# Designs tried in a protein design run: peptides against a protein of PDB entry 5TUV. Part 4

Target 1, 107 residues: chain A of PDB entry 5TUV
Amino acid sequence: KEVIDRLRYLKAEIEDLELKERELDQQKLWLQQSIKNVMDDSINNRFSYVTHEDICNCFNGDTLLAIQAPSGTQLEVPIPEMGQNGQKKYQINLKSHSGPIHVLLIN
Target 2, 107 residues: chain B of PDB entry 5TUV
Amino acid sequence: AQECQNLEVERQRRLERIKQKQSQLQELILQQIAFKNLVQRNRHAEQQASRPPPPNSVIHLPFIIVNTSKKTVIDCSISNDKFEYLFNFDNTFEIHDDIEVLKRMGM

## One batch from the design tools (peptide; made by RFdiffusion4, then SolubleMPNN)

Design b1_p28_8_s1
Fold by OpenDDE base, seed 4:
Structure b1_p28_8_s1 (fold): chain B 107 residues (1-107), chain C 107 residues (1-107), chain A 28 residues (1-28)
Amino acid sequence: as target 1 above (107 residues)
Amino acid sequence: as target 2 above (107 residues)
Amino acid sequence: SKTLTATLGSSDLSSKLKEINNYIKKNS
């Protein structure tokens, strides 16, 4: 029966796709580890920075805060709501657990 | 048959997940390339200048950029150990990560 | 109140920041 043949085909294809998905998952893990290794390399780490000029060229006519913080730093932004004074609350909370946060003002 | 239809739905779901994972892998590869290009640029620039940039003139990865109007008033509260920051803005802001900055830089 | 969160160094940081930016813009 055609339906039976279709079922067999679909089951076989799904099995192949499952294998492919697992392969991609492994590749992602390998690549993530590779990126970490490259960034943690002493020479690469020494030169892993951008300049004030780089940032200014990316954002025109604005006040810019450059915030360097360790990986794993938690960022929290409350949804803007009316404050007690009738003004919307625009806030950023940063919390690091592994090192200090460094902030640069770029104008 | 209903079973056939269920398997077709499952097949399509897996195909979409695979597509998404392939895209994510490509993004990671591009990030790695961008980082490599950044390091190469900085190494060359420092060689040409015969000195490293001043410490407060560069932003080390990882970082985020907060973009707001020049008219925005920013208030910042900092913990004693600089592990926690609270920013208050009287107007809207945008946050961008280092990956986006590297993209805008053309890395 | 609801708080949007993100983690520096996480693989979904860019997506989270885009979401945050959209919420800020919509609630301006």
Scores: peptide ipSAE 0.683, ipTM 0.911, DockQ to the pose 0.798
Fold by OpenDDE base, seed 3:
Structure b1_p28_8_s1 (fold): chain B 107 residues (1-107), chain C 107 residues (1-107), chain A 28 residues (1-28)
Amino acid sequence: as target 1 above (107 residues)
Amino acid sequence: as target 2 above (107 residues)
Amino acid sequence: SKTLTATLGSSDLSSKLKEINNYIKKNS
């Protein structure tokens, strides 16, 4: 019947889509590794920085903290809740495992 | 009919995932390009100046930027091993990564 | 209380930070 033909067609298309999705997953993995290799290159690493001016041009008029930390550093932010003093908590927790954290006040 | 509908829903779901993955892949490509452009910019600038920038004038990747009001009071606590940092703010803040900064810089 | 987390250098950092920023803004 027509329904059977439609089912067969849909199943075949889904199979093709599965293959495409797997291909994209592999491409993503490859590209991620490529980016990592480029960033880890000694020459590229030497020049992988931005200036205070760069940051100031990206943000207007506010206080800016620049926090440089190694890849893999864990960032935690609790959902703001009312504290005992009647003020909401705004916090950032950082934990590094592979190197020091450096903080710069830009503005 | 119901089986056809189920497969059509699955087909659409897979198509959406593929679309998302394609977008993510394009984003990664742009990130790599932006990084390479940054490196080239800095290499050229240092060549023209015949010296590297002052050590405290630049922010090395990877980094994050915390943006908050000029009126925000910030308290920072550092662990004994200097691997753990706790920031307290009396008002809201925004966090941005280096990728977003590079985008804003037009890299 | 719930804590939002992210990892520097991870592929989903930008998305996680966007989520964090939204939570901070909505709960301000």
Scores: peptide ipSAE 0.682, ipTM 0.908, DockQ to the pose 0.854
Fold by OpenDDE base, seed 1:
Structure b1_p28_8_s1 (fold): chain B 107 residues (1-107), chain C 107 residues (1-107), chain A 28 residues (1-28)
Amino acid sequence: as target 1 above (107 residues)
Amino acid sequence: as target 2 above (107 residues)
Amino acid sequence: SKTLTATLGSSDLSSKLKEINNYIKKNS
């Protein structure tokens, strides 16, 4: 029956797709670890920075806060709601568990 | 049949996930290349200048950039150990990560 | 109230920040 044949075909294809997805998952993990290793290298780490000029060239005419924080730092932004004074609340919360946060004002 | 339809939906879902994961892998590769280019640029620049940049003139990875209007008032509260920061803005802002900055820099 | 969250160094940080930026704009 056509339906039975289609079911068999779909099940076989899904199995193949599952294998492909797992392969991609493993490749992602490998690449993520590779990037971490490169960034954690002592020489690379020493030169892993951008300048004020770099940041200014990326953005035009606004106030820029550069916030350096350890990997794993949690960022929280409440959805803007009307405050008690009738003003929208625009807020950023940062919490690090592994090191201090450093802030630079650019422009 | 309903079972056939269910499997076809599942098949399509898996295909979309695979497509997304392939794109994510490509992005990670580009990130690694961009980082290596950044390191090379900085190494060369410091060699030519025969000195490292001033400590407060650069932003070390990882970082985020907060972009807001020049007219925006920013209030910041910090913990004693600088592990926790609270930023309040009287207007809207945008947040960008270091990966986006490297892209904009052409790394 | 709902709070949007992201993690520095996470592989989905860029996507999360895009979402945050959109929410800020929509609720401005």
Scores: peptide ipSAE 0.685, ipTM 0.911, DockQ to the pose 0.842
Fold by OpenDDE base, seed 2:
Structure b1_p28_8_s1 (fold): chain B 107 residues (1-107), chain C 107 residues (1-107), chain A 28 residues (1-28)
Amino acid sequence: as target 1 above (107 residues)
Amino acid sequence: as target 2 above (107 residues)
Amino acid sequence: SKTLTATLGSSDLSSKLKEINNYIKKNS
């Protein structure tokens, strides 16, 4: 009846949506690989940088740390909680496995 | 009836995932375009200057930007091999990736 | 106790950083 018809309709629609989702997943994978290839190109890699001016134009009135690290570098930030001295802890931990980390102070 | 409701919930869940994936694909496309524009900008700039920028004047991808108040005290501990960094802040900070920076640059 | 994590070069880095920034701001 009406319920049966609704069930059939929903099942068919879900099947179509599943196909659409798989298509999007494949496109994402392809695009991610494309971006990687473009960034790994020797010429593109040579020019893959921003300047101090670029960073300063993006942010105003603050202290800025520019941290360059290899892809795959692990970043850890503890959720702020009260420390021993009654002050909340604001921390950033970085661990690289493939190369050194470089830090520049801006502003 | 209950099966119909379950399928409607699943349908809605799939629709939301598809919407998110479509947005993510658009973001990736923009990332690739931004990167290509960055490379072209830098190539042109170096051609005009007839030299590459000084090594310590630029930040190579990938990188992150830490933004904090000028009043914030920052302490940094570095491993001997510079593969591990620990930053301590006495106040709040924000972290931004290179993708966001490129967006702010209008790339 | 909880530690938020992210990986440079990961496709979800931007989302992770937004989460981190929100936690830092809300717990200030």
Scores: peptide ipSAE 0.681, ipTM 0.907, DockQ to the pose 0.854

